Peptides against a protein of PDB entry 8OXM. Designs and how they scored, part 9

Target 1, 371 residues: chain A of PDB entry 8OXM
Amino acid sequence: FKAEFRLAGGVNLPKIIDCVGSDGKERRQLVKGRDDLRQDAVMQQVFQMCNTLLQRNTETRKRKLTICTYKVVPLSQRSGVLEWCTGTVPIGEFLVNNEDGAHKRYRPNDFSAFQCQKKMMEVQKKSFEEKYEVFMDVCQNFQPVFRYFCMEKFLDPAIWFEKRLAYTRSVATSSIVGYILGLGDRHVQNILINEQSAELVHIDLGVAFEQGKILPTPETVPFRLTRDIVDGMGITGVEGVFRRCCEKTMEVMRNSQETLLTIVEVLLYDPLFDWTMNPLKALYLQQRPEDETELHPTLNADDQECKRNLSDIDQSFNKVAERVLMRLQEKLKGVEEGTVLSVGGQVNLLIQQAIDPKNLSRLFPGWKAWV

## One batch from the design tools (peptide; aimed at target 1 H187 T217 F364 K368)

Design b1_p10_1 (made by RFdiffusion4)
Pose (drawn by RFdiffusion4):
Structure b1_p10_1 (pose): chain A 334 residues (1-279, 317-371), chain P 10 residues (1-10)
Amino acid sequence: FKAEFRLAGGVNLPKIIDCVGSDGKERRQLVKGRDDLRQDAVMQQVFQMCNTLLQRNTETRKRKLTICTYKVVPLSQRSGVLEWCTGTVPIGEFLVNNEDGAHKRYRPNDFSAFQCQKKMMEVQKKSFEEKYEVFMDVCQNFQPVFRYFCMEKFLDPAIWFEKRLAYTRSVATSSIVGYILGLGDRHVQNILINEQSAELVHIDLGVAFEQGKILPTPETVPFRLTRDIVDGMGITGVEGVFRRCCEKTMEVMRNSQETLLTIVEVLLYDPLFDWTMNPFNKVAERVLMRLQEKLKGVEEGTVLSVGGQVNLLIQQAIDPKNLSRLFPGWKAWV
Amino acid sequence: SNPTLASGLS
């Protein structure tokens, strides 16, 4: 074990450690004290199940739809450990870096990230109209730059297109799974982009199962589909590879709702922390009902096809009205 | 207001 450890930041102060194994290769682990990783363990298990189901299905096997997973080992009710992701860089560090940010490097005339943050802080005390107007003004003077990422990393057109296609597929699959699982904490620091495979990885998974509505600032989107992600998908935008991949993933999930419910039914017997406190779990049953409704496409008794559900999700995600009410720290304009 | 996402402000 290495004698030094680093802090990853945050109120809980997670610890980062390095271990040297028998082969001598250093491996980085993240011990997360005062936090419950049992929910993250369930998230990783359902991620692996979805990846296996996508691999089993011939339609998705050809499309090579995969979900990037990292091992999470719970150690107690209030602690645990997880595998650190190597060879990945944060999206916000690449895009909105103060020193060498992509938006500053490409578009110096556009508004800086500090100006946008100041405007968002000044407008949080305003009403809906002023928030919508400021958001539209910010979007007018802030063009997406993320499309240049592979252009700056993959000079060969074949490799560049391969990486772009893998990025688009990974974004579609991750967005579908996050909507199904109700993942809400999807700001720039919770998503890591690989420098080689260019596949997005979700690392935080801190809050899910429709927790953003509980937060003071409700999450009005099911997944992150901001202007930067759509521009980085290509000229076609959400239409094309993203829609088809979303439809395929939704079909696979509708075909495997039995396995998904079997995986998620681990609750109601060993409830995790932050629940059933202050004296057939109530919130566990509620989230199971919500997940079942999402999977069956019933909601309030209405039937919805896979294509219609995908179109509705795209419309909700790209709607500026929903983006205006989001948390300023979520970086909806980014 | 929201401490859970306050890190995103930096």

Design b1_p10_1_s1 (made by RFdiffusion4, then SolubleMPNN; from b1_p10_1, 6 letters changed)
Fold by OpenDDE base, seed 1:
Structure b1_p10_1_s1 (fold): chain B 371 residues (1-371), chain A 10 residues (1-10)
Amino acid sequence: as target 1 above (371 residues)
Amino acid sequence: IDEVLAGGLL
């Protein structure tokens, strides 16, 4: 390891370190302290399995359908090393950076990202109707610009076209795999885009198995398919390439039901893997920017001294695990709202749910559903 | 790594 480190921004001050391998190659790594990387590591293993299934199928292999993965090495319950996603930028950084964000550059007369957030925070405790009206006003005055990512990065028209297709395929694969695993909506800082491949990398996988639905503001979308995410696909939006790639990914997932259930079952019953949402984690994920000063949630695992009888904890855990497995089985059978759907019907329902401005308007304002 | 981790607890 090099003796010097850099800080990445954020409350936990993750350290960027450079190491020289035994092969003489320099590798950048992110060292997180005070964070449990076991869930990230587990989810990366599941993504690798999904990629193996997608590579075995001729139609998904021909479409190059993959979910991007990164290496995670947990060192303790509160520390680990991650592969630095070199050549990636958070989509939120590209879109809504205060200095040089694409919205500011291409739409200088639109609402600022701060104005949009303020308007949506003011209605956070209001009716769904009031949230929807304000969300529509925000959307009208904050128009999507993510098409410019590929236009800025890929000046050759043939490369531009191929990279826009790679982006669209990456969104489709990650959306369907993310739905199957119950990742839900994804904060714009937790979606990285590779500046060379135009593929997405999902980071910070601390919400899985539909645990986003039990947050103080529950998730209302199956995956992030906001207006900027769609704008990056170009003029066809969710139609054509995206829809077909979702359908082909869903077909492979449904045809691999037994394998996926077996893997997830082993993970859900692993006593070393806590995937359940605790109240402190739920509060942390939906903190207000104004509350950043007082809540140092020392996620002290030591406040687990609510000695609920080990039997009642175990029975509650097993019931939640069984419910997650049942819902996973339903998704893999195409059971939505008690109805069995075809692959095309299921994918259509998920797309409609994800783009519905009524669903988007109900999301936690901190996750910026207008971006 | 241990030194980097220890210096992240401070």
Scores: peptide ipSAE 0.000, ipTM 0.395, DockQ to the pose 0.038
OpenDDE base, seeds 2, 3, 4, 5: peptide ipSAE 0.000, 0.000, 0.000, 0.000; ipTM 0.422, 0.411, 0.403, 0.398

Design b1_p10_1_s2 (made by RFdiffusion4, then SolubleMPNN; from b1_p10_1, 4 letters changed)
Fold by OpenDDE base, seed 1:
Structure b1_p10_1_s2 (fold): chain B 371 residues (1-371), chain A 10 residues (1-10)
Amino acid sequence: as target 1 above (371 residues)
Amino acid sequence: VDPVLAGGLS
């Protein structure tokens, strides 16, 4: 290890460290403290398995369908080491950075990211109709620009076309795998894009198994498929390559149901893995920027008072785990709203749900569904 | 901003 470290910012002040391996290669790592990396580590293991299933199938292998993974090594219940996703940028940083974000550069006369956020925050406690109207006004005055990512990074037309296809395949694979695992909507900072491959890397997997549906503002989309995400696919949008890659990913997941169920079952019943949403975590994930000052959660609330009878906690946990497994089994059978769908029917429903401006307008404004 | 940090401050 090098003797020097950098701070990555944020409340937990994670340390960026550089290490030289026994192979003489320098590797950057992120050391997190005061954070439970076990869920991220578990989700990365499930993604590696999904990748193994996708590589075994000829149709998904030919399409190079993969979900990008990074190494996570938990060191304790509150610390670990992550592989640094070198050569990646958050899509939110590329799109809506206040200084040089793509929206500001390409659409200087549109609403600023701050104006969009303010408008949507003002209606956060309003009716669904008022949210929808303001969301449509925001969308009209904040036009997508993510097509420019591939245009800026890949000047050669053949490379540009290949990378736009790699992006579209990565979105499709991560969307379907993310839906199966119940990752839901993803904050724009929790989706990285690789500047060389145009593939997505999903980070901070602290919401899984549809736990986003029990947040104070429930998720309403199966995965993030916002207007900028679609714009990055180019002129065909969700049609053609994206849809076909979703269908082929879903086909492999459904055909692997027994394997996926067995693994998720082992993970859900692992006493070392807490995947359940707690009230403090739910508040933190939907905290307002204005509330940043006062909630130093003294996460030193002694867990002493939640000595509720171990039996009632265990029965409640088991019932939640059973419900998650039942819903996972339904997804893998193509059961949506009590109806059995074909792979194409299920994928179509999920795409329509994900792009519906009525669903997008109901999301937590902090997650920027207009981007 | 570190991408892994940016997701915690939503």
Scores: peptide ipSAE 0.008, ipTM 0.512, DockQ to the pose 0.138
OpenDDE base, seeds 2, 3, 4, 5: peptide ipSAE 0.000, 0.000, 0.007, 0.000; ipTM 0.392, 0.394, 0.493, 0.401

Design b1_p10_1_s3 (made by RFdiffusion4, then SolubleMPNN; from b1_p10_1, 6 letters changed)
Fold by OpenDDE base, seed 1:
Structure b1_p10_1_s3 (fold): chain B 371 residues (1-371), chain A 10 residues (1-10)
Amino acid sequence: as target 1 above (371 residues)
Amino acid sequence: EDEVLAGGLF
């Protein structure tokens, strides 16, 4: 290891370290403390299995459908090492950076990211109608720009076209796999884009198995398919390549249901793995930037061990695991709202839910559903 | 104000 480290930012102050391997190759790594990386490690294993299934199928293999993965090594219940996603940038940094973000560069007369956030935060506790109206005003005055990512990074027209297709395929694969695993909406900084491949890397997998639906502001979309995400696909948007890649991914997942259920079952019943949403984690994920000053959660986890009988905790955990497996099985059978859908019908429903401005307007404003 | 990515790697 090199003697120096950098901080990545954020509350947990993860340490960026450089390691020279026995092969003489330098490898950047991220050391997280005060965080349980077991969920990330588990989700990466499931993604690797999904990739194996996608590579075995001729139609998904021909389309190069894959979810990007990174290495996670849990070291303790509160620390681990992650592979650094070299040559990636958060889509939020590219889009809404206050200095040089693409919205500011390409749409200087639109609302600033701060103005959009302020408007949506003001209506956070208001009616769904008021949220929708303000969301539509924000959307009208904050037009998508993510098409410019591929235009900036890929100057050759043939490469540009190929990379835009790679992006669209990556969004489709990650959206469907993410839906099956219940990742829900994703914060714009928890989606990295590779500057060479245009593929997405989903990081921080700490909300899975539809746990986003039990947040203080419940998620209302099956995956992130916001206006900028769609704009990156180009003129066809959600139609053509994206839809077809979603359908082919869903077909492989549904045809592999027993394998996926067995793997997720083993992971959900692993006594070394707690995937349940801690109420404090749920609050933290939807904290206001302004409220940071007063709530030092003295995570003195020490005092309120309410001795819930180990039996009641275990029975509660098992009943939650069973419900997650049932919902996973329903998704893999194409059961939506008590109706069995075809692959095309299910994918269509999910796309419509993900792009519906009524659903988007109800999301937590900190997740920037207008981006 | 660097929006603290609530749980994020970044």
Scores: peptide ipSAE 0.014, ipTM 0.499, DockQ to the pose 0.150
OpenDDE base, seeds 2, 3, 4, 5: peptide ipSAE 0.000, 0.005, 0.017, 0.006; ipTM 0.388, 0.371, 0.458, 0.404; seed 4 fails the geometry check

Design b1_p10_1_s4 (made by RFdiffusion4, then SolubleMPNN; from b1_p10_1, 5 letters changed)
Fold by OpenDDE base, seed 4:
Structure b1_p10_1_s4 (fold): chain B 371 residues (1-371), chain A 10 residues (1-10)
Amino acid sequence: as target 1 above (371 residues)
Amino acid sequence: VDPVLAGGLF
């Protein structure tokens, strides 16, 4: 290890360290403390399995449908080491950086990211109708710009076209696998884009198995398919390449039902893996900027040894696990709202749900559904 | 720090 470290941003102040391997190669790593990386490690294993299934199928292999993965090594229940996603940038950083974000550069007369957030925060406790109206006003005055990512990074027209297709395929694959695993909406800082491949890397997998639906503001979309996410696909948007890649991914997932159920079952019943949403984590994920000032860090993790009878905890946990497995089985059968859908019908429903401005307007404003 | 960053890796 090098003697020097850098701080990454964020509340947990993860340490960026550089390690020289016995092969003489330098490898950047992220050391997290006060964070349980077991969920990230588990989800990366599931993604690797999904990639294996996608590589076995000729149609998904020809399309190079993969989820980008990174290495995670949990060291304890509250610490671990991650592979640094070298050559990636958060989509949120590219789009809505306060200094030089693409929205500010390409749309200087539109609302600022801060104005959009403020408008949506003001209506957070209002009716769904008022949220929808303000969301539509925000969307009208904050036009998508993510098409410019590939235009800035790839000056050669043939490379530009190839990379835009790689992006579209990456969004499709991650959206469908993310839906099956119940990852829900993804904050724009938790989606990295590779500046060389245009492929997405999903990081911080702390919400899975539809646990986003039990947040104080529940998730209303199956995956992130916001206007900028769609704009990066170019003129065809969700049609053509994206839709076909979603359908081909869903076909492979549905045809691999038994394998996926068995893997997820093993993970849900692993006594070393807590995937359940606790109330404190739920509050933290939807905390307001203004609420930071009063929460002194005095919540010792030790006070949750409320002696719930071990039997009642285990029975409650098992019922949640059974419900997650049942919902996973339904998704893999194409059961949506009690109706069995074809692959094309299911993918169409999911796309419509993900792009519906009524669903997007109901999301937690912190997740920036207008971006 | 934008607290919306608090829920992410960054």
Scores: peptide ipSAE 0.008, ipTM 0.485, DockQ to the pose 0.196
OpenDDE base, seeds 1, 2, 3, 5: peptide ipSAE 0.000, 0.000, 0.000, 0.000; ipTM 0.387, 0.420, 0.356, 0.374; seed 1 fails the geometry check

Design b1_p10_2 (made by RFdiffusion4)
Pose (drawn by RFdiffusion4):
Structure b1_p10_2 (pose): chain A 334 residues (1-279, 317-371), chain P 10 residues (1-10)
Amino acid sequence: FKAEFRLAGGVNLPKIIDCVGSDGKERRQLVKGRDDLRQDAVMQQVFQMCNTLLQRNTETRKRKLTICTYKVVPLSQRSGVLEWCTGTVPIGEFLVNNEDGAHKRYRPNDFSAFQCQKKMMEVQKKSFEEKYEVFMDVCQNFQPVFRYFCMEKFLDPAIWFEKRLAYTRSVATSSIVGYILGLGDRHVQNILINEQSAELVHIDLGVAFEQGKILPTPETVPFRLTRDIVDGMGITGVEGVFRRCCEKTMEVMRNSQETLLTIVEVLLYDPLFDWTMNPFNKVAERVLMRLQEKLKGVEEGTVLSVGGQVNLLIQQAIDPKNLSRLFPGWKAWV
Amino acid sequence: SAVEEERLAA
């Protein structure tokens, strides 16, 4: 074990440690004290199940739809450990860096990130109209730059297109699974982009199962489909590879709702922390019902096809009206 | 909330 440890930031102050194994290769682990990783363990288990199901299905096998997973080992009710992701860089560090940010490097005339943050802080005390107007003004003077990422990392057109296609597929699959699982904490620091495979990885998973509505600022989108992600998917945008991959993933999930419910039914017997406090779990049953409704496409008794559900999700995600009400720290304009 | 404070700190 290494004698030094680093802080990753945050109120809970997670610890980062390095361990040297028998082969001598250093491996980085993140011990997360005062936090319950049992929910993250369930998220990783369902991620692995979805990846296996996508691999089993011939339609998705050819498309090489995969979910990037990292091992999470719970150690107690209030602590645990997880595998650190290596070879990845944060999206916000690449895009909106104060020093060498992509938006500043490419578009110096556009508004800086500090100006946008100041406007968002000044407007949170305003009404809906002023928030919508400021958001539209900010979007008018802030063009997406993320499309240049692979252009600056993969000079060879073949490798560049391969990495772009893998990025698009990974974004579609991760967005579909996050909508199904109700993942809401999807700001720039919770998503890491690989410098080689260019596949997005979700690292935080701190809140899910429709927890953003509980937060003071509700989460009006099922997944992050901001202008930067759409521009980085290519000229075609959401139409094309993203829509088809979303449809395929939704079909696979509709075919495997039995396995998904079997995986998620680990609750109701060993409830995790933050639940059943202050004295057939109530919230567990509620989230199971919600997940079942999402999987069956019933909702309030209405039937919805896979294509219609995908179109509705795209419309909700790219709607500026929903983006205006989001948390300013979520960086909806970014 | 603590999550929202962390988002602002980011």

Design b1_p10_2_s1 (made by RFdiffusion4, then SolubleMPNN; from b1_p10_2, 5 letters changed)
Fold by OpenDDE base, seed 4:
Structure b1_p10_2_s1 (fold): chain B 371 residues (1-371), chain A 10 residues (1-10)
Amino acid sequence: as target 1 above (371 residues)
Amino acid sequence: SDIEKEMLAS
């Protein structure tokens, strides 16, 4: 270990530590000291299995469809070591950094990221109609700029084109795999982009199996397909490469139904894997600035009363796990809203749901659905 | 175009 560490920023102040391996290679490690990395580790294993399925199919293998993974070593329930995603940047940092964000650089006359957030926070408790109107005003005055990521990083036109395709394929694969696993919408800081490959790396996998639907502000999109995410694909947007890669990924997932169900069943009933949404986690994910005052953690919950309700908790847990498995089976059959869809029909529905400004306007403003 | 071929192969 080097004697120096860097802070990676964020609320939990993760430490970046440079380590020299026994092979003499320097490796960056992210040490998290307050996050449960077990869920991340499990989801990385699921992604590796999905990647194995995608590599077995000729149509997805030829397209190099993969979800990017990173090494996670949980050390405790609240600490672990991550392989630091060297040469990655959060898409939110590139887009909406207060000093040098791409929106400020390319669209200096648009609303600031702060103005957009303020406007959407002001309507957070308002009707869906008022949220939609303000979201449309925000979107009109905050135009997408993520196309400039590949243009800044890849100056050679042939490389630029290849990397834009790699980005589009990465978004497609992660969107469909993320939908199947119920990852929902992803905060802009929890999506990293690789500055060399243009592939996405999804981090902080604390919401899975559609648990985002039970948040105080429920998720309304199957995956993040916001205007900037689409802008990074270039002029074709969600059409052509993205749609085809989604369809080919969905085809592999549906054809692997038994394998995916078996895997998820094992995970849902693993006593070491807490995937359920709890109130504290929900508050942390959707914390309002106004709510900071009352949560003094008087975690003086006396140990004694917890013994009696174990049987009712277990029955409730089993019913949640069964519902998750049933919904996963429906997704893998192409059952959407009680109708069996073709792969193309299902992918089309998911894309339309993900880009619908009515759905986006209803998302938690902290997740910045206008970015 | 080669671009269209790559887009079709993608």
Scores: peptide ipSAE 0.022, ipTM 0.567, DockQ to the pose 0.015
OpenDDE base, seeds 1, 2, 3, 5: peptide ipSAE 0.014, 0.021, 0.000, 0.021; ipTM 0.533, 0.582, 0.375, 0.614; seed 1 fails the geometry check

Design b1_p10_2_s2 (made by RFdiffusion4, then SolubleMPNN; from b1_p10_2, 4 letters changed)
Fold by OpenDDE base, seed 5:
Structure b1_p10_2_s2 (fold): chain B 371 residues (1-371), chain A 10 residues (1-10)
Amino acid sequence: as target 1 above (371 residues)
Amino acid sequence: SPVLEEMLAS
């Protein structure tokens, strides 16, 4: 280990350390303290399986459809080492950094990221109608700029075009696989972009199997397909390459139903894999910046010896696991809202749900649905 | 998980 470390941004102040391996190679590592990295490690294995399925299919292999994965070594229930995604940046850091964010650079007359956040926080407890109206006002005065990421990083037009395609394919693959797995909490800090490949890296995989829908502010979108995410695809947006890559990914997932169900069943019943949403985790994920001052760090998870009868906990767990498996089976059959859809119909519905400003306006303000 | 590796090796 080198004696120097850098702090990565974020509430838990993860440490970036440079390590020399026994092979003499320098490797950057992210040391997260206080987080259970077991969920990330398990989800990375599921993504590796999805990548194997995508590589076996000729159409998805030809399109180079893959989910970017990283190595996770859990050290304890509260610590682990991540392979640092070298040459990645959070999309939020590029877009809405307070000093030098792309929105401020390219749209200096638009609302600031802070003004947008404030407006949406003011209506957080209001009606869906009031949330929608304010969200539309925010969106009108905060126009997308993510097209400039590839333009800044890739000056050669042929490279720029290929990287924009790589980005679009990465969004499509991660969106569909993320939907199948019910991946939530896709805020702008949990999605990294690789500055060399233009591919996305999804981090903090702690909200899976649609557990985002049971948050105090339920998640209302199947994946992040916000205006900046779409703007990064270029002039065609969700049409053409993105839609076709979603359809081809969904075809592979649906045709792999038995394998995916069996894998997810084993994971849901793995006693070492805590995927269930708990009230403390829910509060942490949807805490207001104003409430940060009163979180005494002393809520030891140990003192909730709520002696709920082990039997009632186990029965409740099994019913949740069964419901997750049933919903996964429905998704893999193309059952949406009681109707069986074709792959194209299902993908179209998911795209429409993800871009619907009514759904986006209902998200927790910390998710930054206007970005 | 080790269980996942066994299922994938089969």
Scores: peptide ipSAE 0.007, ipTM 0.476, DockQ to the pose 0.021
OpenDDE base, seeds 1, 2, 3, 4: peptide ipSAE 0.000, 0.000, 0.000, 0.000; ipTM 0.406, 0.411, 0.406, 0.289

Design b1_p10_2_s3 (made by RFdiffusion4, then SolubleMPNN; from b1_p10_2, 4 letters changed)
Fold by OpenDDE base, seed 5:
Structure b1_p10_2_s3 (fold): chain B 371 residues (1-371), chain A 10 residues (1-10)
Amino acid sequence: as target 1 above (371 residues)
Amino acid sequence: SDVLKEMLAA
């Protein structure tokens, strides 16, 4: 280990450390000291399985459809080592960094990221109609700029085109697999972009199996397909390459139904894999900046001895696991809202749901749906 | 976890 460390940004202040392996190679590692990395480790294994399925299929292999994975070594329930995604940046840091974000650089007359956040926080407790109106005003005055990521990083036109294509494929693959697994909490800090490959790396996989729908502010979109995410695809947006890559990914997932159900069943009933949303986690994920002052760290985990009979907890868990499996089976059959859809119909519905400003306006303001 | 490794090794 080198004696020097860097702080990564974020509430938990993870440490970036440089390690020399027994092979003499330097490797960057992210040490998280407050997060349970077991869920990330499990979800990375599921992503590796999905990648195996995608590589077996000729159409998805030809398109190089893959989810970017990283190595996770959980050390304890509260600590672990991540392979640092060297040469990645959070999309939120590129887009909405307070000092030099792409929105400020390319759209200096638009609303600031702070003004957008403030406007959406002011309506957080308001009607869906009021949220929608303010969201549309924010969107009108905060125009997408993520096209400039590839333009800044890839000056050669042929490389630029290839990298924009790699980005679009990465968004498509991760969106569909993320939907199948019910991956939530896809805010702009939980999605990294690789500066060399233009592929996305999804981090903090702690909201899965649609547990984002039971948050105090429910998640209303199947994946992140916000205006900046779409802008990074270029002039065709969601049409053409993105849609076709979603359809081919969904086709592989649906044709792998038995394998995916068996894997998820084993995970849902693994007593070491806590995937369920608890009230404390829900409060943490949707905590308001104003509420940071009074939460004394002394909420001992001990005092919620609500002695719910162990039997009632277990029965409630099993019923949640069964509902997750049933919903996964529906998704893999193309059952949406009681209707059986084709792969193209299902992918179209998911795209429409993800880009709907009514759905986006209802998200928690911390998710930054206008970005 | 180990069941997933066995399924990946097959």
Scores: peptide ipSAE 0.006, ipTM 0.472, DockQ to the pose 0.021
OpenDDE base, seeds 1, 2, 3, 4: peptide ipSAE 0.000, 0.000, 0.000, 0.000; ipTM 0.399, 0.402, 0.380, 0.334; seed 3 fails the geometry check

